# Peptides against a protein of PDB entry 4N78: the designs that were tried, part 46

Target 1, 186 residues: chain A of PDB entry 4N78
Amino acid sequence: HFQVICRLLGYQGIAVVMEELLKVVKSLLQGTILQYVKTLMEVMPKICRLPRHEYGSPGILEFFHHQLKDIVEYAELKTVCFQNLREVGNAILFCLLIEQSLSLEEVCDLLHAAPFQNILPRVHVKEGERLDAKMKRLESKYAPLHLVPLIERLGTPQQIAIAREGDLLTKERLCCGLSMFEVILT
Target 2, 155 residues: chain B of PDB entry 4N78
Amino acid sequence: MAELQMLLEEEIPGGRRALFDSYTNLERVADYCENNYIQSADKQRALEETKAYTTQSLASVAYLINTLANNVLQMLDIQASQLRRMESSINHISQTVDIHKEKVARREIGILTTNKNTSRTHKIIAPANLERPVRYIRKPIDYTILDDIGHGVKW

## One batch from the design tools (peptide; aimed at target 1 L174, target 2 I109 T113)

Design b2_p20_3_s1 (made by RFdiffusion4, then SolubleMPNN; from b2_p20_3, 10 letters changed)
Fold by OpenDDE base, seed 4:
Structure b2_p20_3_s1 (fold): chain B 186 residues (1-186), chain C 155 residues (1-155), chain A 20 residues (1-20)
Amino acid sequence: as target 1 above (186 residues)
Amino acid sequence: as target 2 above (155 residues)
Amino acid sequence: SSVEELMQILVTFLVQRGLR
């Protein structure tokens, strides 16, 4: 589904959705969640040390449960605060999944465009074959597919200009070194 | 442009008028030939004259039709060429606009991006001082209060 | 005209690859 969403929205749509999600997350964090965090800080135990490991997992859990009893029993925390946290979590997950899906689409686009842009894959050399000779053969094989030089030779000035712009847009992708998700986490 | 205008305004209308005139003339010629054949004492001569007029008339009409057809074809070729040029221009404009929109979109999404960084893990440090053993009394815990905690929507 | 048409197709292909 996320792949379909990415294809449908494109860069423009994704940007708009991401911006709106960021606004929602910011609003939730600076509003209700912040207020609950402040309240929780007031009711938190002043001193809470790690119990001995000899108590085992159940004993340690019970210890912390006792220390946080007032917080756990706070009804508004469960009904309102956790709901807002779920919304934030869902927004973050959505952004992550969209970015991952977009990256996959971009990688596919790069792979499909590579033969037309004088980008050759890594070559495996078999025994008895010279690397230089193989590279030359591959270059000659894919040379007719280099579209920009072909258009530059046979196209109109307008076609050449548009082709160059299109080629540049094809080569440049977010997946090459940029991350949206890291911005969301800051 | 001048050639197309000449075809549309002069040559093709002129050709159509010529064909119409030829139709009226052919009718007159036919009437003449019929009357001539009836009135002539030499039927063979009249027949030969009719054949001659028929051949001439058919040749004339064929010429007029061919000329008009060629002019129409030429007109259509010129118009087709003009349409192709127009289509090319529109296509170039459309592509330019699309490229511009894409650049704008990429700038917008680019503002929401940063360079990829590797995440660092935190080191867990053991406390230096071990706590003294304190007796802890276990109490039953009701976990039902946590039933709705940690659930989110999976996409 | 055939060459021009071919170039137009190729340009369109490049543009479409660049648009997302």
Scores: peptide ipSAE 0.458, ipTM 0.789, DockQ to the pose 0.791
OpenDDE base, seeds 1, 2, 3, 5: peptide ipSAE 0.429, 0.421, 0.423, 0.449; ipTM 0.778, 0.780, 0.769, 0.791; seed 5 fails the geometry check

Design b2_p20_3_s2 (made by RFdiffusion4, then SolubleMPNN; from b2_p20_3, 9 letters changed)
Fold by OpenDDE base, seed 4:
Structure b2_p20_3_s2 (fold): chain B 186 residues (1-186), chain C 155 residues (1-155), chain A 20 residues (1-20)
Amino acid sequence: as target 1 above (186 residues)
Amino acid sequence: as target 2 above (155 residues)
Amino acid sequence: SEVESLNQILVSLLVQMGLR
């Protein structure tokens, strides 16, 4: 589903969606969530010491339940906060999944374009074969597929310009060095 | 342009008129040949004359049709060439627009991106000056990212 | 008969050319 979304939206659509999601997240964080957090901080116990380990795990748990009773009760009464947190979480996950899907699409595009851009696959050398000879053979094999040089030789100046720009756009992808998700987390 | 205009306005209409005139003339020739054969005392001579006129008439019509056909073909070739040029122009414009749109889209999404920190240390170094449009530093495309995905594609 | 045949050919050509 996310792959389809990426294909349909393209870079422009993804950018718009991401911007809107960021606005929503910002609004939720600075608004409702912040207010709840402030309120929760007010009801937090001023002094909460670690109980002695001698009380055992159940005793320690009961201690913390007692100390946090007001918070738990408040959280149960104010379920809206959890809903907002879920929304934020969903937005973050959505952004992550979109980026991952986009990255996959970009990688596929790069792989498909590679033969036309003088990008040769990693050569597995069989035992006894010279790496250099194999590379030369591959270069020779794919040389006719080099699109930009071909168009430079046979095309009009306008076609050459378009080919060069297209080649550049094909090579320059986000997956090569950029992350949207990191921006969302900051 | 001048050649096409000449074909459309002069040569093709002229050829059509010539064929029409030829028709009228052929009818007259046919009438003449028929009457001449009936009235002539020398039927053999009249027949030979009719054959000659018929041959000449067929040759002339064939010539006129051939000329007209060639002119029409030439006209169509010129028009086809013009259409190809127009198509090429439209395609060029379309490609230019698409590239431009793509560049704009790349810029827009680029604003929402930061450089991938390859360093294992998750230090979220907040870029200090958020306000400067992160100049898309063309880092050399590290295709090593493709190494993990490409292992399955036997070329 | 030959003359008639030739005339018929001529007339047929005229008809085919849409001139008659």
Scores: peptide ipSAE 0.023, ipTM 0.615, DockQ to the pose 0.010
OpenDDE base, seeds 1, 2, 3, 5: peptide ipSAE 0.020, 0.017, 0.022, 0.020; ipTM 0.617, 0.628, 0.596, 0.623; seed 1 fails the geometry check

Design b2_p20_3_s3 (made by RFdiffusion4, then SolubleMPNN; from b2_p20_3, 8 letters changed)
Fold by OpenDDE base, seed 2:
Structure b2_p20_3_s3 (fold): chain B 186 residues (1-186), chain C 155 residues (1-155), chain A 20 residues (1-20)
Amino acid sequence: as target 1 above (186 residues)
Amino acid sequence: as target 2 above (155 residues)
Amino acid sequence: SEVERLMQILVTQLVKMGLR
């Protein structure tokens, strides 16, 4: 699903969705969640000493349940605050999954374009073969597929300009060094 | 452009008219040849004359058809060339627009990105000289040394 | 008769070529 979304929206669509999502998250964090956190801090017991281990696990649990009873009984916390937190969580997950899906798509595009852009894969050299010789053979094999040099030789000035720009755009992808998710966390 | 206009407005219509006129003339020639054959005392001469006129007429019509056909073909070639040029222009514009849109899109998404901190996992080169922790061999305290200090009442 | 036939063929072919 996320792959389809990435393909459908493209860079522009993803940017718009991410911007709006960030606005929503910001609104939730600075608004409702902040208010609930402030309220919770006010009702939080000022002094919560760790009960003695002698009370056992049930006793300790009961102690904390008693200390936090007012917080647990706050009905709006369960319905509204947790829902908002879920929304924030879902938004974060959505961003992560979109970025991952986009990265996969970009990698695929790069791989498909590589033979046409003089980007050769590292050849597995069998024992005894010279890496340099294999690479030269590969270069020679794919040389006719180099799109920009081909167009530079056969194309019009306008076509050459477009080809160069297209080549640059094809090479420059977010997955090569950029992360959206890190910005979201920030 | 001037050539195409000449073909469309003058040469092709003119050729069609000429062909039509030729048809009318052929009919007149046919009538003449028929009458001449009937009235002539020398039928062989009349036949030869008819053959000559027929050959001439066929040659003229063939020429007119060929000229007209060539003009039509030329017209079509010019039009095809114009269409190809238009197509090329449209493609160029389309590609330019697409590139521009892509650049805009990339700028928009770019503002939402930061550089991947390639944490160069500095291979913490473990310092080679990990001083072997000196195994404290706890020598068992031989408590037998204390056996002599006990004032055991020798009974 | 042969000339007439040739002329008729010629006229018929011209008519078929859409000069009508």
Scores: peptide ipSAE 0.025, ipTM 0.631, DockQ to the pose 0.009
OpenDDE base, seeds 1, 3, 4, 5: peptide ipSAE 0.023, 0.020, 0.024, 0.023; ipTM 0.620, 0.606, 0.628, 0.622; seed 5 fails the geometry check

Design b2_p20_3_s4 (made by RFdiffusion4, then SolubleMPNN; from b2_p20_3, 7 letters changed)
Fold by OpenDDE base, seed 5:
Structure b2_p20_3_s4 (fold): chain B 186 residues (1-186), chain C 155 residues (1-155), chain A 20 residues (1-20)
Amino acid sequence: as target 1 above (186 residues)
Amino acid sequence: as target 2 above (155 residues)
Amino acid sequence: EEVEEIMQILTTFLVKMGLR
């Protein structure tokens, strides 16, 4: 499923796939779909007046069927245009699902990294317990796990640099403030 | 490197040779002691001499074995240290490369992203009553919401 | 007998040390 795809491809792979999908969508929209839309616009009735309500739903439906007869009978529309639209739709859905899956993976990564980065979850305080005391206890419990400070104390300059960069990369995730799908919709 | 080379080329082979020579010498000593005991009129003295030679021989062999063993251990320690240094270097390079690759990848995907529009909560212009700025209590991200999503490490 | 015992001990030692 999409989660496995995200794990396998990583950021780079996802980027490549998304770029290619965008190209495909663009090609479909600006090419075949646009041509069919233009053709459809040409054959559309120039004047389509609303039929009188007195004709009832069946009469109104027949009216529109008659007005759109040429469009409905356009065989290439069903075989080619609708297929291309399905492809576009599938591409959009794919992008959406990939982004959602990626966001979930990123959130999981953030959660897993949190104890090592001095990011503590807000603990639910039971009635009668001081939040501050619990938080301090939690901080003390996880203090030895703070990776960057630990490496800064014990590591080589190179290790420190790597640790800091790794920490930054861990914190900076797309899910924190970036949307890929919005770009796709533009 | 010089120490390792000395151990490999001189000390350890030398120790092995010495040990082999010692073995040969022990056989000679044994033969001597046996013959001496048989031929000696004073068997008690011969026995004491045999004990002395045996003790000395065993001590010598023990010393040679200990020396050789220590040299081998030292050699192994040096090699282990070298290996650890190499491993450290390789790991450093590997991590550097991985970080770089990740940065590149993130830049690439970043181009395909835009800032999430924080939905401008329409400021419901509440009438002018100075609602005290609700202290942005950083609601700690309740991570418990994610506890049910996947095999999360139950903290 | 004592000499033989000593020799046996020596031999056993050598064997245990992989020298024989």
Scores: peptide ipSAE 0.030, ipTM 0.686, DockQ to the pose 0.011
OpenDDE base, seeds 1, 2, 3, 4: peptide ipSAE 0.023, 0.023, 0.026, 0.024; ipTM 0.684, 0.691, 0.675, 0.689; seed 1 fails the geometry check

Design b2_p20_4 (made by RFdiffusion4)
Pose (drawn by RFdiffusion4):
Structure b2_p20_4 (pose): chain A 186 residues (1-186), chain B 155 residues (1-155), chain P 20 residues (1-20)
Amino acid sequence: as target 1 above (186 residues)
Amino acid sequence: as target 2 above (155 residues)
Amino acid sequence: AEQELVNSALNTIMNLMHLS
């Protein structure tokens, strides 16, 4: 699903959705969640020690039951507090997962562009062979496929300018050195 | 474009009217052969001149049509090339607009991004100078090696 | 023929510049 969502939205669609999800998270954190956090913070026990081991686990469980009784009995703890937090969590997961799908989408695009952009994989080296001397030979084999230099040789200035812009857009992807989840959290 | 204007404004309309002139002039020439036959004293001679005019009329109508047909074809060939150049230009404009729309989309998501500081190194990196193997040499105990450290006491 | 290669190259670049 995320794979399809990435393809259909593109960069502009994903960006707007992320910007809008930030507005939703902001609305919830500074809104209903904040209201209920302030309310439950008063219902909270002002102080609460952690009992020594001596008291034993059953007596510690009893102690936490009494100290947190008002939290455990709070009627809207699930239908509101947990629900709102779940929405915020899902919004964060969407941003993370959608960026991962985008990264997979970009890497595949780049793999198909590599033949037309003079990008060769490492070649096997037998005895008496140097990669330096061989990679350059392989580059000659795929020389007719190097798009930009071919257009600069036979193309019109208009075709050349358009080729340069398209070549730039093809080779520059977010997965080459950029990320978003960090900015989302910040 | 100059050859097209010449075809559309003069040579086609002109060659076309020259065809209309043939329409009117041939009906005169048909009457003249009938009159020249009637006035003729020599019926055989007048028939041979009618035949001459018939053959000349045929050669003329075929020439006028051929000339006009070549012009119409040249016009269509030129217009076909115009559409070929125009499509090429429209395609470049389209590619240019696509590049622009993409730059706008990438600018929009670029706001939500930062550098991912990732690097690549080796599993093991040996030091530039490996530790020299130091030979063992016996030496006595010396109770004076600490005399210069702090407030020593010499003996 | 050379023009056709140039047009094919441009079409390839235009197709690769987008997300698939």

Design b2_p20_4_s1 (made by RFdiffusion4, then SolubleMPNN; from b2_p20_4, 13 letters changed)
Fold by OpenDDE base, seed 1:
Structure b2_p20_4_s1 (fold): chain B 186 residues (1-186), chain C 155 residues (1-155), chain A 20 residues (1-20)
Amino acid sequence: as target 1 above (186 residues)
Amino acid sequence: as target 2 above (155 residues)
Amino acid sequence: SDEKRVQEALDTLMRLSKLR
């Protein structure tokens, strides 16, 4: 599903969606969640001492339950705050999954473009084959597929410019060194 | 462009008019030849003149048709070339727009990205200081010191 | 024709870039 979404939206669509999600997350964190956290901090017991071990596990649990009773019984915490946190979580997960899917798509695009851009795969040299000979054969095999040199030789200056720009756009992908998710976490 | 305009506005219409006039003239020539043959005492001479006029007229018509046909073909070739140029121009513009849109999109998404910190594989430089296993010299805990505290039955 | 080849090459490049 995320792969399809990435294909449909493209870079522009993904950017828009990510920006909107970031706005929503920021709004939730700085607004409602912050208010609840402040309220919770106010109702938190200032001094929560560890009960004596003599009370045993049940007694200790009851003690903490009593100390946190006001927090646990805070109805708005269970409904509104947790829902907002869920929304934030979902947004983050969505961003992560979109980025992963986009990265996969970009890698596939790079792989598909490689033969046309004079990018040769790392040749596994089988035992007994000269690396140089194999590379030369591969170069010769794929030479007719090199688009930019072909256009530079046969095309108009305008076509050459477009070809170079297109080639650059094909080579430069986000997956090569950029992460959106790191920005989201910050 | 000037050549196409000349073909469309002058040469082809002119050729069509010339062909029409030639048709009218052929009818006149035919009538003349028929009348000349009927009125002439020398039928052989009249026939030879008719053959000459017919040959000349047919040659003229053939020339006009050929000229007109060539002009039409030339017109079509020019138009085809113009269409190809227009197509190329449209493609160029379209490609330029697409590239531009993509660049804008990439800039927009780029601002939402940060450089992947190549986690410097901190070579966990194993501290070369192999802490010499402090030979825990198990000092034998002399438990005899505790002998005086216990109810040792003096034998 | 060379022109056709160039156009095909450009089209291929555009496809590879997912611009079209």
Scores: peptide ipSAE 0.436, ipTM 0.774, DockQ to the pose 0.620
OpenDDE base, seeds 2, 3, 4, 5: peptide ipSAE 0.024, 0.025, 0.416, 0.428; ipTM 0.627, 0.597, 0.750, 0.774; seed 2 fails the geometry check

Design b2_p20_4_s2 (made by RFdiffusion4, then SolubleMPNN; from b2_p20_4, 11 letters changed)
Fold by OpenDDE base, seed 5:
Structure b2_p20_4_s2 (fold): chain B 186 residues (1-186), chain C 155 residues (1-155), chain A 20 residues (1-20)
Amino acid sequence: as target 1 above (186 residues)
Amino acid sequence: as target 2 above (155 residues)
Amino acid sequence: SAEEQVQQALETLRQLMHLR
């Protein structure tokens, strides 16, 4: 599904969605969540001492439950605050998954373009074969497919410019060194 | 363009008119030959003259048709060439627009991106200085990432 | 000359008729 979404939206659509999600997340964090956190801080017990270990896990739990009773019983926390946190979490996950899917699409595009851009995969050399010889053979095999040199030879100046720009755009992808997800986490 | 205009406005219409005129003239020649044959004491001579006129007339018409046809073909070739040039121009514009749109899209998404932190350790929160051109460090695309996708493993 | 053209056309016509 995410792959389809990435294909459908493209860079522009993804950017728009991500921007809107960031706005929503920001709004949630600075608004509702912040208010709840402030409220929670106000109701937090000022003095919460560690109970004696002698009470065991159940006793300690009861102690903390008692100390945090007002927080736990805060119904709006469970319904609204947690829901908002869930929404934030979902937004983050969505961004992550979109980025991953986009990266896959970009890699696929790069792979498809590679033969046309003089980018050759490293060939597994069988024992006894020279890597250099195989690579040279591959280079010779794919040399006619090099689009930019071909257009430079046969094309008009305008076509050459377009081809170069297209080549650059094809080579430059987010997966090569950029992350949207890291921005969202920041 | 001048040649096409000449063909469209002068040569082809002129050729058509000439053909029509020729038709009218042929009718007159036919009438003349018929009358001449009837009135002539030497019918054999009249027949030969009629044959000569007929042959000449047919040749003339054939020439006119051929000339007209060639002009029409030439016109069509020029028009086809013009259409091809227009198509090429449109394609160029379309490609330029597409590239521009892609650049815009990439800029828009680019502002939402940061460099991948390769180093695990030092969170140097570099202030998002807008200005530093994200030098695409051409890391060799590790195509091995696709190795897992191709083998149809239904995850 | 127009006459030469007509003759050529006639010749062409003759050639076309003989190709039948």
Scores: peptide ipSAE 0.017, ipTM 0.611, DockQ to the pose 0.012
OpenDDE base, seeds 1, 2, 3, 4: peptide ipSAE 0.037, 0.031, 0.033, 0.031; ipTM 0.619, 0.616, 0.608, 0.605; seeds 1, 2, 3, 4 fail the geometry check

Design b2_p20_4_s3 (made by RFdiffusion4, then SolubleMPNN; from b2_p20_4, 12 letters changed)
Fold by OpenDDE base, seed 4:
Structure b2_p20_4_s3 (fold): chain B 186 residues (1-186), chain C 155 residues (1-155), chain A 20 residues (1-20)
Amino acid sequence: as target 1 above (186 residues)
Amino acid sequence: as target 2 above (155 residues)
Amino acid sequence: DDEKRVKEALETLRKLMHLR
């Protein structure tokens, strides 16, 4: 699904969606969640001493339950705050998955374009074969597919310019060095 | 463009008119030849004259048709060339626009990105010893391990 | 025979005219 979304939206669409999601997340964080956090801070016991280990796990639990009684009994926290946190979480996950999907698409595009851009994979060399010879052979095989040189030879100046720009755009992908998800986390 | 205009406005219409006129003239020639043959005391001479007129007329018509046809073909060739040029121009514009749109889109999404901290991935020094590709011995998945897991209907 | 040839020629001319 995310792959389809990525294909459908393209860079622009993804950007728009991501921006809007960021706005939503920001709104949730700075709004409702912040308010709940503030409220929680107010009701948080100012002095919460660690109970003595001698009380055992049940006693410690009861102690904390008692200390946090006001928080636990705050019903709105469970319903609204947690929901908002879920929404934030979902947004984050969405962004992550979109980025991953986009990266996959970009990689595929790069791979598909590679023969036309003189980007050749390293060929597996069997024992006794010269890597260089194989690579040269491969280069020779794909040389006619090199789009930019072909257009430079046969095309108009305008076509050459377009071809070069297209080539550059094809090579420059987000997956090569950019992360959206890291921005979202910040 | 001037040539095309000339073809469209002058040469082709002119050729059509000439052909039409030729038709009317041929009819007159035919009538003349017929009457001449009937009225002539020298039938052989009249016949030869008719043959001459017929040959001339046919040649003339053939010429007119050929000229007209060539003009039409030339017109079509020019138009085809113009269409090709137009197509090329449109394609160029389209591509330019697409590239521009793509650049804009990339800028937009780029704002939402940061450089991947290339964590100095420790050069995974490929262990020098290329572990022999462990022959993927397809160990048959022993599904018997799952026999005790789940309420599977013991058939 | 000559008359026939003339007639044929004339008919041919006429046919050419009717190729509209």
Scores: peptide ipSAE 0.103, ipTM 0.698, DockQ to the pose 0.009
OpenDDE base, seeds 1, 2, 3, 5: peptide ipSAE 0.040, 0.027, 0.038, 0.061; ipTM 0.695, 0.697, 0.676, 0.691; seed 2 fails the geometry check

Design b2_p20_4_s4 (made by RFdiffusion4, then SolubleMPNN; from b2_p20_4, 11 letters changed)
Fold by OpenDDE base, seed 5:
Structure b2_p20_4_s4 (fold): chain B 186 residues (1-186), chain C 155 residues (1-155), chain A 20 residues (1-20)
Amino acid sequence: as target 1 above (186 residues)
Amino acid sequence: as target 2 above (155 residues)
Amino acid sequence: SDEERVQQALQTLARLMHLR
């Protein structure tokens, strides 16, 4: 499934796949599809008005089917153009699903990293418990897991720099405010 | 480096040779003690002499073994220290490279992204004038213009 | 050792910065 694909490819692999898919889509759109669309636009009826609502949905559909009958019956349109459109559609859907899966994985990564980065969850206080005491308990529990402070205390300057950069990369995720699919649609 | 070289090339081989020579000497001492005991009229004195030689020989061997063992341990400690330093250097380089690769990957995927925007809803507007259907006259369409179109142009 | 703890921490961070 797409989650496994995201894990397998990583950010680098996903980027490469997305770029290649965009190239394929661009090639299909600017090539065969564009040529067919131009030809179809030339042969399209100049005047195609919305039929009266009294015809009902079946009648309206039949009307448009009749107007486009010669175009729809063109064999090359069905075999070549529609096939290319299907490929484009599949590529777009793939990109969408990859992005969604990536976002889910990133959220999970953020959640797993949180205890190591001194990010504490919102505490729900039960009846009879003091908020301050519970927070202090949580802080004490997770204090040994704070990696950057540990490295800053015990590590070399080079290790500290690496740790800070790694920490930043862990915190900065696409799901926080970025969308790939919006770019694909433009 | 110089200390390690001395241990590997001089001290440890020298210690091994000394220990081998000691083995040969021990055999000679044993033969001497056996012959001395057989030939001596005073067996008690011969026994005491044998005891003295045995003690001395064992002490010498123990010393040689201990010296050699310490030299080997020292050699191993130096080598272990060198390996730790190398490991530290390799780890640093590896981590630096990994972070760099990740940054590059993030940039590459980043250029494929834009800021998330809120969705806008559009109102559907009905057409103002419903016109009567005009009778469609079918004209033959020449599709031969598309005959050369079938393979996607790879750009 | 402190060095081992630092290395372990760095390894953990390295793991956390990647997709699972």
Scores: peptide ipSAE 0.435, ipTM 0.777, DockQ to the pose 0.809
OpenDDE base, seeds 1, 2, 3, 4: peptide ipSAE 0.431, 0.391, 0.385, 0.382; ipTM 0.775, 0.757, 0.754, 0.741; seed 1 fails the geometry check

Design b2_p20_5 (made by RFdiffusion4)
Pose (drawn by RFdiffusion4):
Structure b2_p20_5 (pose): chain A 186 residues (1-186), chain B 155 residues (1-155), chain P 20 residues (1-20)
Amino acid sequence: as target 1 above (186 residues)
Amino acid sequence: as target 2 above (155 residues)
Amino acid sequence: SSEEELKTVAEEIISTIKSL
């Protein structure tokens, strides 16, 4: 699903959705969640020590049940507090997962662009062979496929300018050195 | 474009009217052969001149049509090439707009991004100078090696 | 027009996320 969502939205669609999800998270954190956090903070026990081991685990469980009774009995703890937090969590997970799908989408695009952009994989080296001497030979084999230099050789200035722009857009993808989840959290 | 204007404004309309002139002049020439036969004292001579005019009328109508047909074809060939150049120009405009729309979309998501500081190195990196193997040499106990440290006491 | 369409799609996605 995320893979399809990435393809249909594109960069502009994904960006707007992320910007809008930030507005939703902001609305919830500064809104209903904040209201209920302030309310439950008062219902909270002003102080709560962690009992020594001596008291034993059964007595510690009884002590926490008594100190946190008002939290355990709060009627809207699940239907509101947990619900709102789940929505915020899902919004964060969407941003993370959608970025991962975008990264997979970009890397695949780049793999198909490599033949037309003079990008060769490492070649096997037998005895008496140097990669330096061989990679250059392989580059000659795929020389007719190098798009930008061919158009600069036979193309019109208009075709050349358009080729340079398109080549730049093809080779520059977010997965080459950019990320978003960090900015989302910040 | 100059050859097209010449075809559309003069040579086609002109060659066309030259055809209409043939329409009117031939009906005169048909009457003249009938009159020249009637006035003619020599019926065989007047028939041979009618035949001459018939053959000349045929050669003329075929020439006028051929000339006009070549002009119409040249006009269509030029117009076909115009569409060919126009499509090429429109395609470039389309490619240019697509590049622009993409730049706008990338600029929009670029706000939500930062550098991912990732690097690549080796599993093991040996030091520039390996530790020299130090030979063992016996030397006596010396109770004076600390005399210069702090407030020593020499003996 | 395209911005409005994208906002509508964003609202639909958000609504879907809230329903999870």

